# Ledger of designs, part 41: peptides against a protein of PDB entry 3ESW

Target 1, 322 residues: chain A of PDB entry 3ESW
Amino acid sequence: NNIDFDSIAKMLLIKYKDFILSKFKKAAPVENIRFQNLVHTNQFAQGVLGQSQHLCTVYDNPSWHSIVLETLDLDLIYKNVDKEFAKDGHAEGENIYTDYLVKELLRYFKQDFFKWCNKPDCNHCGQNTSENMTPLGSQGPNGEESKFNCGTVEIYKCNRCGNITRFPRYNDPIKLLETRKGRCGEWCNLFTLILKSFGLDVRYVWNREDHVWCEYFSNFLNRWVHVDSCEQSFDQPYIYSINWNKKMSYCIAFGKDGVVDVSKRYILQNELPRDQIKEEDLKFLCQFITKRLRYSLNDDEIYQLACRDEQEQIELIRGKTQ

## One batch from the design tools (peptide; made by RFdiffusion4, then SolubleMPNN)

Design b1_p12_1_s4 (from b1_p12_1, 6 letters changed)
Fold by OpenDDE base, seed 3:
Structure b1_p12_1_s4 (fold): chain B 322 residues (1-322), chain A 12 residues (1-12)
Amino acid sequence: as target 1 above (322 residues)
Amino acid sequence: DLLLKLALEKFS
């Protein structure tokens, strides 16, 4: 009997697909109970859920994407991308082009578009006057600032002219297209939107130790790639643990298709205690939220994403051996 | 099991 290996392989693939899809079915009552108990009893879990409700969906706004693309110097960006792509003579096609695009967006954003703001310039004295600014504290937003999802306003006094300068901490990324300044929060917020506006798969990475960055899914590299707009950094996940010698406990990635603990990618040394939640509970939480985010997807989309998830998990376990 | 999938994809 000639074993039809092709038929067996196809059947096994179907069964495997069905098995994977079965994991993404509507949560069982027991899973819902576990989830509810976890988010009600664990503050870290509640925080992750709260962040997911915002970060996983906020950037999927076509109107915002249009505004971004209208605001950026696309001619300059694509000119530079084309130039760098042509230099390398890559026959690898369109997939690697996107990596060049992200690298140029990092350059453009840091060098030409956005400004780091430790302290604002004095509104009266003008440019390069931040050295003369003394922090007076923080206030709530005024009526105008409140229109742009502003939670707090930092207040500064100019030592030269005595005038007060307000630095609103806007969370509206469209307002950040106007203000063109901020710290890691504003940088990551707007840059995440920028990357999304180019149709890229992007995650917002929250680090518990007061930093934030992006991940971009490179079709060329076939993996999630570290992207930090503040550092103009592409594929350098080690910069925090190694270069900065930063101590970290948790890095959580938030995307439209899932929530993933990416701590293993970034925490290479100086690991702080992971005592905020049980590892199994965090894994469950991320998986549960991810399942919910995928409930509207078709079977093929779910399967493709599940395969991507599995590859990422293998990467995170094996470490940088690739 | 990604290994199983990868194995099966190599045979498909």
Scores: peptide ipSAE 0.010, ipTM 0.523, DockQ to the pose 0.123
Fold by OpenDDE base, seed 1:
Structure b1_p12_1_s4 (fold): chain B 322 residues (1-322), chain A 12 residues (1-12)
Amino acid sequence: as target 1 above (322 residues)
Amino acid sequence: DLLLKLALEKFS
């Protein structure tokens, strides 16, 4: 009996594809009940769901992409990218160009475009007066600040002139193109939009221990790459656990095509207790949200994304992120 | 699922 192993392999691949696609069908009633119970009873699950409802879709705005591209110095950016790309003599192929673009965007954003703001300058005394500013606390937004998705305004008093300066914590990334200052939240918010505006696959990574950054899917490296605009960092997921010696419990990535627990990529040591949710429930939650985000995709798109997800999971299990 | 895929990719 000449077993046609090639035919068997083809049949197995078809059955495997069908199996993968079956996971992305409409949720069964029991799964919906489990999801509803989880998000109603677990505060961490509620938080992840709430973030997904915003972060997974907000950056997919064509009008915002146009405004970003009109605001950035594209001539400078592409000049620098072309210069770095030319050094390699194209030996690494065309896909590496996008990695050079992301690296230049990191440089441009930190060095030429955006500013870190521990304390604002005094509105009355002018530039370079932040050293004279004393924090008085936080308030709600006024009528003007409320137009730009502002939940909190930090209040400062100038020690020199006694005047009050407001530092609105804007969540509208288009307003951040104007203000061009902030902390990790504003940096990551606007930088995520910038990367999306270049047509890149980008995720927003939330760390429970008060930091945020991006991931970019590199076609050259064929994986998700750590990107931190605050640190001008590309492919250095170890900086938090190793360089900062930061203790962390959860890192969750939010993208248009899914929500993924990426904690294993970043939590390399000093892991804090993961006591906010059962591991099985977190896995279920992320898969359930991801499934919902993919409802409009065709079978080929779903299959390709599922293959990418599996490769990422292998990477995370093997600790081959570096 | 991941183990199955790895197995299938090794046989393809």
Scores: peptide ipSAE 0.009, ipTM 0.517, DockQ to the pose 0.151; fails the geometry check
Fold by OpenDDE base, seed 5:
Formats: structure tokens, C-alpha cells, sequence
Structure b1_p12_1_s4 (fold): chain B 322 residues (1-322), chain A 12 residues (1-12)
């Protein structure tokens, strides 16, 4: 009996695909109970859920994408991308072009478009007066500021003229297209929207230790790539742990297709205790949210995303062994 | 198949 190994291999492959697809079916009652208990009993889990409900979907807004594209200097951006792309003469041109685009968007955003704001300029004294500003504290938004998803307003007094300047911490990224200033939160928020407006696969990365950045899925590199708009950084996940010597416990990535613990990519040294949740519960939580985000996808889409998920998991495992 | 390959690599 000639064992048809090719036939067996094909059958195993089909069964394996079906098995993978089965993981993305509607959650079993026991999984729902576990999820509900986890988010009701664990504050960190509740926080991750709350963030996912916003960050996974808010940037998938076509009207916002149009406003972004109308606001940016697209002629300058594409001119610069084309110029850099032409230098490399790559035969594999279509996929690498997107990496050049992201690099130019990082440059454009930091150098030409957005401003870091430690302190605002004085509304009365004008530009370059932030050195004269003394913080008085924070308060809630007024009626106008509240229109732009503002949770907090920082209040500053000018040492020169004595006037009060308000610095609203807007969470509306469309308002940020107007104000063009902020800290890591505003930078990452608007930059995430900008990348999404170009049709890119983007995740918002939250670090528990008060930083945020992006990841972009590079079709050229066939992986998730670290992107920090504040630092104009592309593919430098080590900058926090190594260059900043930052201590970190959790990095969680939020995208339209999933929530992923990416801590292994960024926490290379000086790891803080991961004591906010059990590792098995965090893994379950991320998988459960990811499963919910994929409920409307077809089998082919689920399969392709599952391939990307497994590739990323391999990358994250191997990165610890080097 | 990429998925199977990746799965095998994960457990190797």
C-alpha cells in the first residue's frame, strides 16, 4: 500500500486550517463568563477593554481620512517619497514605497506640521513665549473645549503680562489638525489617524509607563514595524529600553483587527514587575477581544490575519532568544 | 502553507 503522503499532507493542511478558523467562531459560554469575571475583577483588564473599545475603531473613519488628506501638503509628501524611492532603484518597488511613505510622514509630521508643547505660548504675548509660562494646574473643559473631546485643560499664567493661557488636552484628532501641538498623546493620536488615512495597517501602542507610539505593518518587511512620531523613529523598538533606559511592564497594541501584548518587542531590559494581571489572563483577554473584532470577517481574511499573528508570535519569541 | 509552516516553527 503506497502511502500517498501528498494526500495525507493536503488533508492535514485542510484540517489545520479548519482548526484555526474554529478559534475565531463565536465565543463559548465559558469564555464569555471568564471574560466578564476578568474585566469585573481586574482593573488592568478593564482598562485594556476600555482602550480597545476606542482605539481599535476610532481611526477607521472615512470622513476623518478625507479631512486629513485635504489638510496635509500631499504634493510635498509625495515629492519627497518619490525622490527617496528613485534613489534605491528597487525592482521590488511597490511594497517598499510604503516604507518610504511612512518615513516621509514621520519627517513631515515632526519637522513641518506638528509641534511639541511642554508649555503653551502666551495668548497675549504671541509666539515663542512659552518660557514665560507658569503652570497653575488643571481644570475641566469649558463649553467650547468640550466640543472636541477634551478631558483636561492645563492652565498657565504668563510671567510677563500676567494673562492666563489655557492648554486644552484635546482627544479629537481633527481638532489637533488645527491646533498642531501637543505631547506624546496628541502626537500619537493624530499620527495614527494620518497613517490610517493613507490606507495603512496601523496599531496604537500603549505603554503603562506613560508613553504611546504606533506600529505599522510593512508589506515589504512582512512584519509590524515600530513607529514613533515624537522621535521620528522607524523600526527602532529598542529606543525606550536601551537608549532611554526606561523601565517598563506592559506594551499593548490596539488595532482594528486585534489587541496584542507587544511587550516583548520593546521591553529588552529593566523590566518592571508584571503584577497587574496574570499572564494567562492577559493572553486570554487579548485573544478574546481580537476574536470579537474579527467576528464579521470571512474565512480568507481570518486565515490571512492568523498567519500574521503567528509570524508575529514567532518574532516575539525569537527576539528573546537573541 | 504559510500558517502550518509558522505553527511548526513556533513549536520547534
Amino acid sequence: as target 1 above (322 residues)
Amino acid sequence: DLLLKLALEKFS
Scores: peptide ipSAE 0.025, ipTM 0.670, DockQ to the pose 0.380
Fold by OpenDDE base, seed 4:
Structure b1_p12_1_s4 (fold): chain B 322 residues (1-322), chain A 12 residues (1-12)
Amino acid sequence: as target 1 above (322 residues)
Amino acid sequence: DLLLKLALEKFS
């Protein structure tokens, strides 16, 4: 009997797909109970859930995408992308063009568009007066600031004129298109929206040790790529652990299609204790949230994403970015 | 965070 290896392979593939799809079915009652207990008893889990409820969906706003694209100097951006793309001898239609776009967006954002704000300039004394500013603390937003999803306002006094300057920490990325300044939070927030506005697959990466950045899914590299707007960094996940010698415990990526512990990509040395949650519970939590985010997707979409997830997990285990 | 980076650079 000639073993029809092609038929067997097809059958195995079907069974494998069915098996994968079965994992993404509606959560069993026991999983729901475990999830509820976890988020009610573990503060870190509650935090991850809370972040997922915002970060996984907030950037999928077509009206915001339009506003972003209308605000950016697209002519300059694409001129620079086209120039660098042509310089390297690439043909039109190559998936690598998107990598050039992201690199130019990093350049444009840091060099031309957005400003780092350690301290605000004095509202009275004008530009380049931040050196004269003394922090007085933080307070809640006023009635105007509250319209732009402001959680806190940093208060500064000018040593020269004595006036108070407010630095609202806006979470509304559309307001950040106006203010054009902030720290890592504002940078990452707006830059995540910018990347999403170009139709890219983007994740927001939260680090417990007070930093945030993006990941972009490169179709050319066929993997998630580290992107830090503050650093104008593309595919340099090592910068925190190695270059900064930063100590870290958790890096969690939040995207429309899932929540993933990406700590292994970024924590290469100086690992802090991962004592906020059991590893099994964190894995369960991320999988549970991911499963929930995919409930409305069709079987083909679920399978494609599951394959991507598996590839990423293999990458993270091997510790080698290909 | 640039401040954190600068701080880390100073303490390295």
Scores: peptide ipSAE 0.010, ipTM 0.425, DockQ to the pose 0.013

Design b1_p12_2_s1 (from b1_p12_2, 6 letters changed)
Fold by OpenDDE base, seed 2:
Structure b1_p12_2_s1 (fold): chain B 322 residues (1-322), chain A 12 residues (1-12)
Amino acid sequence: as target 1 above (322 residues)
Amino acid sequence: SLEDEIIKKLLE
């Protein structure tokens, strides 16, 4: 009896697909109870949930995407992308073009579009007066600032003219298209929206030790790629642990399709104690939120994403970016 | 394809 290996292989694939899909079914009552207990009893879990409720969905706004694309110098961006793409002679890769696009967006954003703001310029004295600014502290937003999802306002006094300058920490990325200045939070927030506006798969990475960056899913590299707008960095996950010698405990990635602990990608040395939550509970939490984010997806989408998740987990274990 | 890789792994 000639074993029809092709038939067996097809059957195994079907069974494997069904098995994977079974893991993404609606959470059992016991899982819901575990989730509720975890977020009510663990502050870190509550924080991750709260962040997921915002970061996983906020950037999926078509109106915002249109505003971004209307605001950016697309002619300059695509001219530069086309120029860099043409140099490497990669005729076969619509997929590699997207990597060049992200690299150009990093350049454009840092060099041409957005500004680092450690201290604001004096509103009265004008440009290049930040050196004259003394911090007085922070306060809540006023009525105008509150319209743009402002959580806090840093207050500065000018040593030259004595006037007060407000530096609102806006969380509205559309307002950031106007202000074009901020720190790592504003940079990452707006840059995440920019990448999303080009139809890219993007995650917002939160580090507990006061830094934030992006990940982009490269179809060319077939993996999640580190992207830091502040550093104009592409595929350099080591910069924090190695170059900065930064101590870190948690890096959590938030995307429309999932929440993932990506700490292993970025925490290469100087690991701080991971004492905020049990590892098993964090894994459960991320998986549970990820399942919820995928409830509206069809079986094929769920399967493809699950395969991507498994590949990422293998990558994170092996430490080899293939 | 991912399917081909899965098949390869299942047949290994």
Scores: peptide ipSAE 0.015, ipTM 0.565, DockQ to the pose 0.504
Fold by OpenDDE base, seed 1:
Structure b1_p12_2_s1 (fold): chain B 322 residues (1-322), chain A 12 residues (1-12)
Amino acid sequence: as target 1 above (322 residues)
Amino acid sequence: SLEDEIIKKLLE
């Protein structure tokens, strides 16, 4: 019997595709009950769900994308990208152009556009007066600050003139295009929106130990790439564990198409106890949220994303990140 | 291709 291996391979592929698609069907009643119980009983799970409800969708705003593109110096950005691409990019193919774009956006954002703010300048004394500022604490937003999704305002007193300066911690990324200053939260928030405005696949990565960054899906590298706007860093996931010697427990990535535990990419040493949730429950939670985010997608889109997910999981298991 | 990798894994 001439075993038609090609026919068998095709049938196996069809069966595999059907199997993958079956995982993304509507959740069974038992899974819904498990999910509800988990988010009601586990604070960490509730936090992940709450973050997903915001971070997975907030950046998919066409009006915001237009405002971003109108605000950035696109002529300068593309001039620099074209210059770097002309050096060696032609040998690597067209897909590498997007990697050059992300690298230039990192440079532009840190060097030309946004400012790190440990302390604000004094509103009365003017520029370069932050050295004279003493923190008095934090308070709620006033009526004007509340218009820009502000949860906290840091209060500073000038040692020179005695006046009070307010530093609102704005969560509205459009307001950040105006203020152009902040810490890791403001940097990552606006930079995530900037990358999304160029039509890129981007995830927001939350680290439990008070840091945040991005991941970008590189078509050239065919994987998720670490991107930190604060550090002007591209594809250096090791910087936290190795360079900073940072201790970490959880890194969770939030994107429009899913929520993924990416801890294995970034926690290379000095791992803190993962005691906030059972590993099986965290895996279930991320898969359940991801499934919900994909409910409106067609079978081909679901299959393509599932294939990306599988490749990423293999990468994370093998430790083949740099 | 991704399909080729999947086939390889299914045949392993």
Scores: peptide ipSAE 0.021, ipTM 0.562, DockQ to the pose 0.541; fails the geometry check
Fold by OpenDDE base, seed 4:
Structure b1_p12_2_s1 (fold): chain B 322 residues (1-322), chain A 12 residues (1-12)
Amino acid sequence: as target 1 above (322 residues)
Amino acid sequence: SLEDEIIKKLLE
């Protein structure tokens, strides 16, 4: 009996697809109960859920994408991308072009567009006066600041003129296109939107130890790539653990298609206790949120994303980010 | 593709 290996392979592939798709079906009542109990009893889980409700969807705004593209110097950006792309002898249409684009966006954003703000300049004394600024604390936003999703306002007094300068911590990335300054939060927020505006697959990575960055899915590298706008860093996930010797416990990636614990990519040494949630519960939580984000997708999209997820999990286990 | 790799492994 000539075993039709092609028929068997097709049948196995169908069964495998069906099996994968079955995992993304609507959550069973027991899973819903577990989820509800987890987010009500565990503060870390509640925080992850709350972040997912914002970060997974907020950047998927076509109106914002248009505003970003109208605000950036696209001529300069593409001129530089094309120059570096041509210099390295690449042909048009190669998937690697998007990596060059992201690298130029990192350069442009840090060098030409956005400013790091440890302390604001004095509104009265003008530019380069931040050295004269003394922090007085933080307060709630005023009526104008509240229009731009401002959570807190840092208050500074000028030692020279005595005037008060407000540094609102805006969460509206469109307002950040105007202000063009901030810390890691503002940098990552706006840069995430910028990358999304170019139609890229992007995740926002939250680190519990007060840092945030992006991941970009490189079609050329066929993986999620570390991207830090503050550091002008591309594919350097080790910079925090090794270069900074930073201690970290959790890194969670938030994207339109899922929530993923990416701690293994970034926490290479100096791991802090992961005591905020049980590992099994965190895994369950991320999977549960991911399923919800994918409920409207078709079977082919779900399958493709599930394959990508599996590849990422293999990468994270193997530690091959060297 | 992952499918091709799976098929390849299944045929191994």
Scores: peptide ipSAE 0.017, ipTM 0.540, DockQ to the pose 0.320
Fold by OpenDDE base, seed 5:
Structure b1_p12_2_s1 (fold): chain B 322 residues (1-322), chain A 12 residues (1-12)
Amino acid sequence: as target 1 above (322 residues)
Amino acid sequence: SLEDEIIKKLLE
């Protein structure tokens, strides 16, 4: 009996597709109850949900994308990308070009565009005066600062002139295009928007231990790639655990199409206790939020994303076995 | 069917 392996393979693919699609159907009543109970009883779960409500959608703003593209030196960026692309002579076409674009955006952002701000310069004394600034504490935003999604303002006194300088911690990334300074939060916030403005698949990665970065989905590498604007880092997920010897417990990625626990990519050693939520509940939570984010997608989009998710899960599992 | 068993295993 000539086993028609081709027919069997086709049937398996159809059934597999149907199975995958079935996983992304509207949540059953029992799943809704589990979700509600989890977010009401577990503070970490509530935090992940709250972050997802903002981070998964805020950067998908066409008006913001236009403002970003109008603000950046696109001529310089593309000139540099074209130059690096031409050196490698790769036949891989447009897919590898995007990796060069992200690398140039990392360079441009850190070297030419944005500044790290431990302390602000004195508003009266001018540039390079941050060394003279003494922190007085933090307060709420004033009426003007409140227009730009500011929750906290750091207050500094100049030791030279005695004047007060305010450093508002803006969460409005459009305001950050103007101020062009901040710490890891401001860097990651604006850089995430920048990457999104080029039409890239980007996730915002939150680390519980006070750091944030991005992931970019490389079509060339066919995987999620670590991107840290503060470090000008591309595809170096090990820098935190190995280079910094940072202790970490959770890394959660937030994107338009899903929420994913990416801890396995970044926590290579010095793992802190994962005691904020049960592993099964965290997995459930991320899957549940991901389902909700995909409710409006068609079957083909759902299937493609699910295949990508499975590939990522395999990658994350294999990375622990090496 | 063999298909149903394969699917069940893929679902596990």
Scores: peptide ipSAE 0.013, ipTM 0.444, DockQ to the pose 0.113; fails the geometry check

Design b1_p12_2_s2 (from b1_p12_2, 5 letters changed)
Fold by OpenDDE base, seed 4:
Structure b1_p12_2_s2 (fold): chain B 322 residues (1-322), chain A 12 residues (1-12)
Amino acid sequence: as target 1 above (322 residues)
Amino acid sequence: SLEEEIIKKLLE
């Protein structure tokens, strides 16, 4: 009797899907206990959980998306995207258009929209006076600053006029649309929201060694793509380890659909000790949070995301961007 | 079926 290979393939696919879906069922009591124990006993785990509670969901705000789209020069952006796409993008199909969009958003954001702020300008002396500013330290926000999710305010004194200038470190990305200045935190925060406002799959990447950036899921490249607004960088995950010779221990990506240790994508050399948590516990933590984030998704959505996760894990294990 | 048996063996 001829073996029905098509039947076998169908049955294997069903069983595989069921197996994958079984991993995303409600956590067993033992897993909940492990999770609770981990986040209560390990500070790094608690930090990852805390960040996930914010970063995984905060950017999924339709009202914010509208405000962003109303604030950006969309005519300029799309004009530039269309211009670049017209050069060579048509040959690659429609999916590449989004890559051109992200590249233009990087350009627009860095060149036209947002400003790097090592030191603020003096509020009294005006523009280009940051050279005259002396840091006095940091303090808590005042009543006005507190309205915009401000954790800390850097205080500067002008050497010329003696006035104090406050540089509030706003975490409200809508306020950043007004202020249009900051460091890596403000840049990444607002840029993450900007990308989300275009309906893109975006993750916020936290590096323990005081840097943050984004990842965008390119449908054209069919993978997560490194995106750094500060550097106007697209698909250059090596810039930190290689170009900057930065030492790093952890890079954790936070998105609406999960939390992923992406350290292997970015830590190519000069790896610092990963001593904050056991590797197995970090894997468990990320998986557990990811599972929770997907509880409302249907089986098809869960399966598709699981397939994406598997491909990413293969990429990360291979140490080669595909 | 033979196909089911094959799958069982593959999943063992």
Scores: peptide ipSAE 0.032, ipTM 0.636, DockQ to the pose 0.081
Fold by OpenDDE base, seed 5:
Structure b1_p12_2_s2 (fold): chain B 322 residues (1-322), chain A 12 residues (1-12)
Amino acid sequence: as target 1 above (322 residues)
Amino acid sequence: SLEEEIIKKLLE
């Protein structure tokens, strides 16, 4: 009898879809026990969970998106995007427009909007006085600073006038639209919100070795793309390991639809010991949190996201990252 | 069917 290969292919696709969907069903009691034991016994796991509870959902705020869009110079941004798209974008199709948008947002944010703050300017002496500032240490927020999710305030004394200047480390990204200054934490926090405000799929990447950046899902490239607002960098995951010669152990991406170990994308050399958790337990933890984040999604949404997950895993294994 | 048997084997 002739084998009906078309029938086989259809049945395989159905069974594969069912198999994928089965992975995202409600966790079994044994998985819940494993999860609870892991987060209660492993400090790194507890840290990842704690970050996921904030970073996976905090940026999905429509009110914040409106405030962002009202604050940015959208006319300038779209003018620049349209200009670059008109040069080369028509040949590549409409999906490339979003890549041009992200590149312009990187430019706009670094060049026109936000400022790096090693030391604050003196509140009394005015602009370009940061060179006169001496750090005195850090303290807790005052009553006003506490309104804007501030955990720490850096204190500086001006060598010229002797006055004290406070540099609150705000975690409220809406406050950062006003202050327009910070370090990698403030940059990544606000820039993540900015990208989200344009309706983009964005992840917040935490590196254990004190750096943070974003990933954007490019429909044109059909993959997650490295985005660092501090560096005005697009699709350069190698900059940390190669250009900076940075030693790293863990890079974890946090998004609304999942938590993913993306260490293989960024740790290309000088890998530090991964001794904070067993690899199998980290994989389990990320999958478990991801499953929980997807509980309310329909079968089609779950399937599409699972296809993205598999493509990303293949990319990471094959080393096809640029 | 033969097709079902092939699929079962491929999914083992």
Scores: peptide ipSAE 0.030, ipTM 0.627, DockQ to the pose 0.087
Fold by OpenDDE base, seed 1:
Structure b1_p12_2_s2 (fold): chain B 322 residues (1-322), chain A 12 residues (1-12)
Amino acid sequence: as target 1 above (322 residues)
Amino acid sequence: SLEEEIIKKLLE
């Protein structure tokens, strides 16, 4: 009897799909116990869980998306995107347009919209007075500042007029649309929301060694792409390890569909000890949180995301962008 | 089927 290899291939694909889907079923009691024990006994695991509870869902707010789109100069943005697309984009197909959009958003955000704030200007003396400011320390928010999810306020004294200026570290990204200033935390927070407001697949990347950035899923490149709003950087994951010679231990990406250890993408040299958690436990933790984030998705969505996850894991193992 | 038997063996 002639073996129907096409039939075998179809059956194998079905069995493979079923196998993949089985990994995303409700967790067994033993897995729940392992998870609970891990987050209660390991501080790093508790930190990752706490961040996931905020960062994975906070940016999925349609009201915020509308406010962002109403605040940005969309006419300028799309004019610039169209101009760059007209040069080379037609030869590469329609999917490259989104890459041009992200590159323009990086330019617009850094050059036209947001400001780096090492020290604030004096509220009394006015613009370009930050050079006269002396830090006095940090304190809790007042009643007004507390309305905008503020945990810390930096206090500065003006050397010229002697007045105190407050620099609230706001975590409300809508307030950041008004203030238009901050450091890496404020930059990444608002820029993540901006990218999400354009309907893009975006992750927030936390580095343990005091930096944060984004990843965007490029349909043109068919992979996750490094995006740093502070650096106006697109697809340059090497800038931290190579250009900055930064030492790093962990980079964790937080998105609506999952939590992923992306350390291998960014830690190319000068790796610090990964001693905060066992590698197996970190892998388990990220998979467990990812599984929970996908509970409401249908089988087709779960399968497509699982295929994307597998491609990313292959990329990370090979140490080469696809 | 023969194909099912082959798949079963591959999954062992």
Scores: peptide ipSAE 0.029, ipTM 0.643, DockQ to the pose 0.072
Fold by OpenDDE base, seed 2:
Structure b1_p12_2_s2 (fold): chain B 322 residues (1-322), chain A 12 residues (1-12)
Amino acid sequence: as target 1 above (322 residues)
Amino acid sequence: SLEEEIIKKLLE
């Protein structure tokens, strides 16, 4: 009897798929208890959960995507993408076009669209007056500022005219399309929405040591790619640890399909103590939230994402083969 | 099938 090896292979693949899918089934009661206990007893876990409740879903707003696309100079963007793609992209296939798009969006955002604001200009004295501004501290938003998801307003006094200028730290990315200024938080927030508006797979990366950036899933590179709008950086995860010599403990990525500890991608040296949560509990937490985010997906979507997750974990363990 | 039996043994 000739063994049908093709039949065996097909059956193995089916069983493997079923095995993978079984890991993404609805959480058992024991897992729910563990999760509840963890988020109630561990402040870091509570913080990760709180961030996931916002960051994993907030950018999946079709109305916001439309507003973004109506606000950006799409003609300029696509002209530049097409120009760069025409140089080198044809040899690499159509999937590389999105990498060129993200690179152009980084350029456009930093050079043409958004402004770094360490201190605001004086509302009375006008442009280029930030050097005259003295910080007085922070306060809560007023009634108008509160309409745009503002948690904090930085207060500045002009040394020249004595007037007070308010710098609201808006978390509403649509308001940021109007204001077009901020720090790393505002930059990353709006840029995450911009990338999402082009239909891209994007994660928001939170670093415990007061920085934030994006990751984009490149279909061309078949992996998550570091993207920092502040730095106009594409695929340079080393910039923080190596170039900045930044000390870091945690980097957590938040996307619509999952929450992932990506610390290994970015913390290459000068690692700070990871003492906020047990490693096993953090792993469990991220997996648990990820499962919840995928509850509405079909088996094929779950399987494809699980395969992607596994490849990312392999990448994070092996490091980038230079 | 023989194939199913082989798979069962491989997964044991």
Scores: peptide ipSAE 0.029, ipTM 0.642, DockQ to the pose 0.073

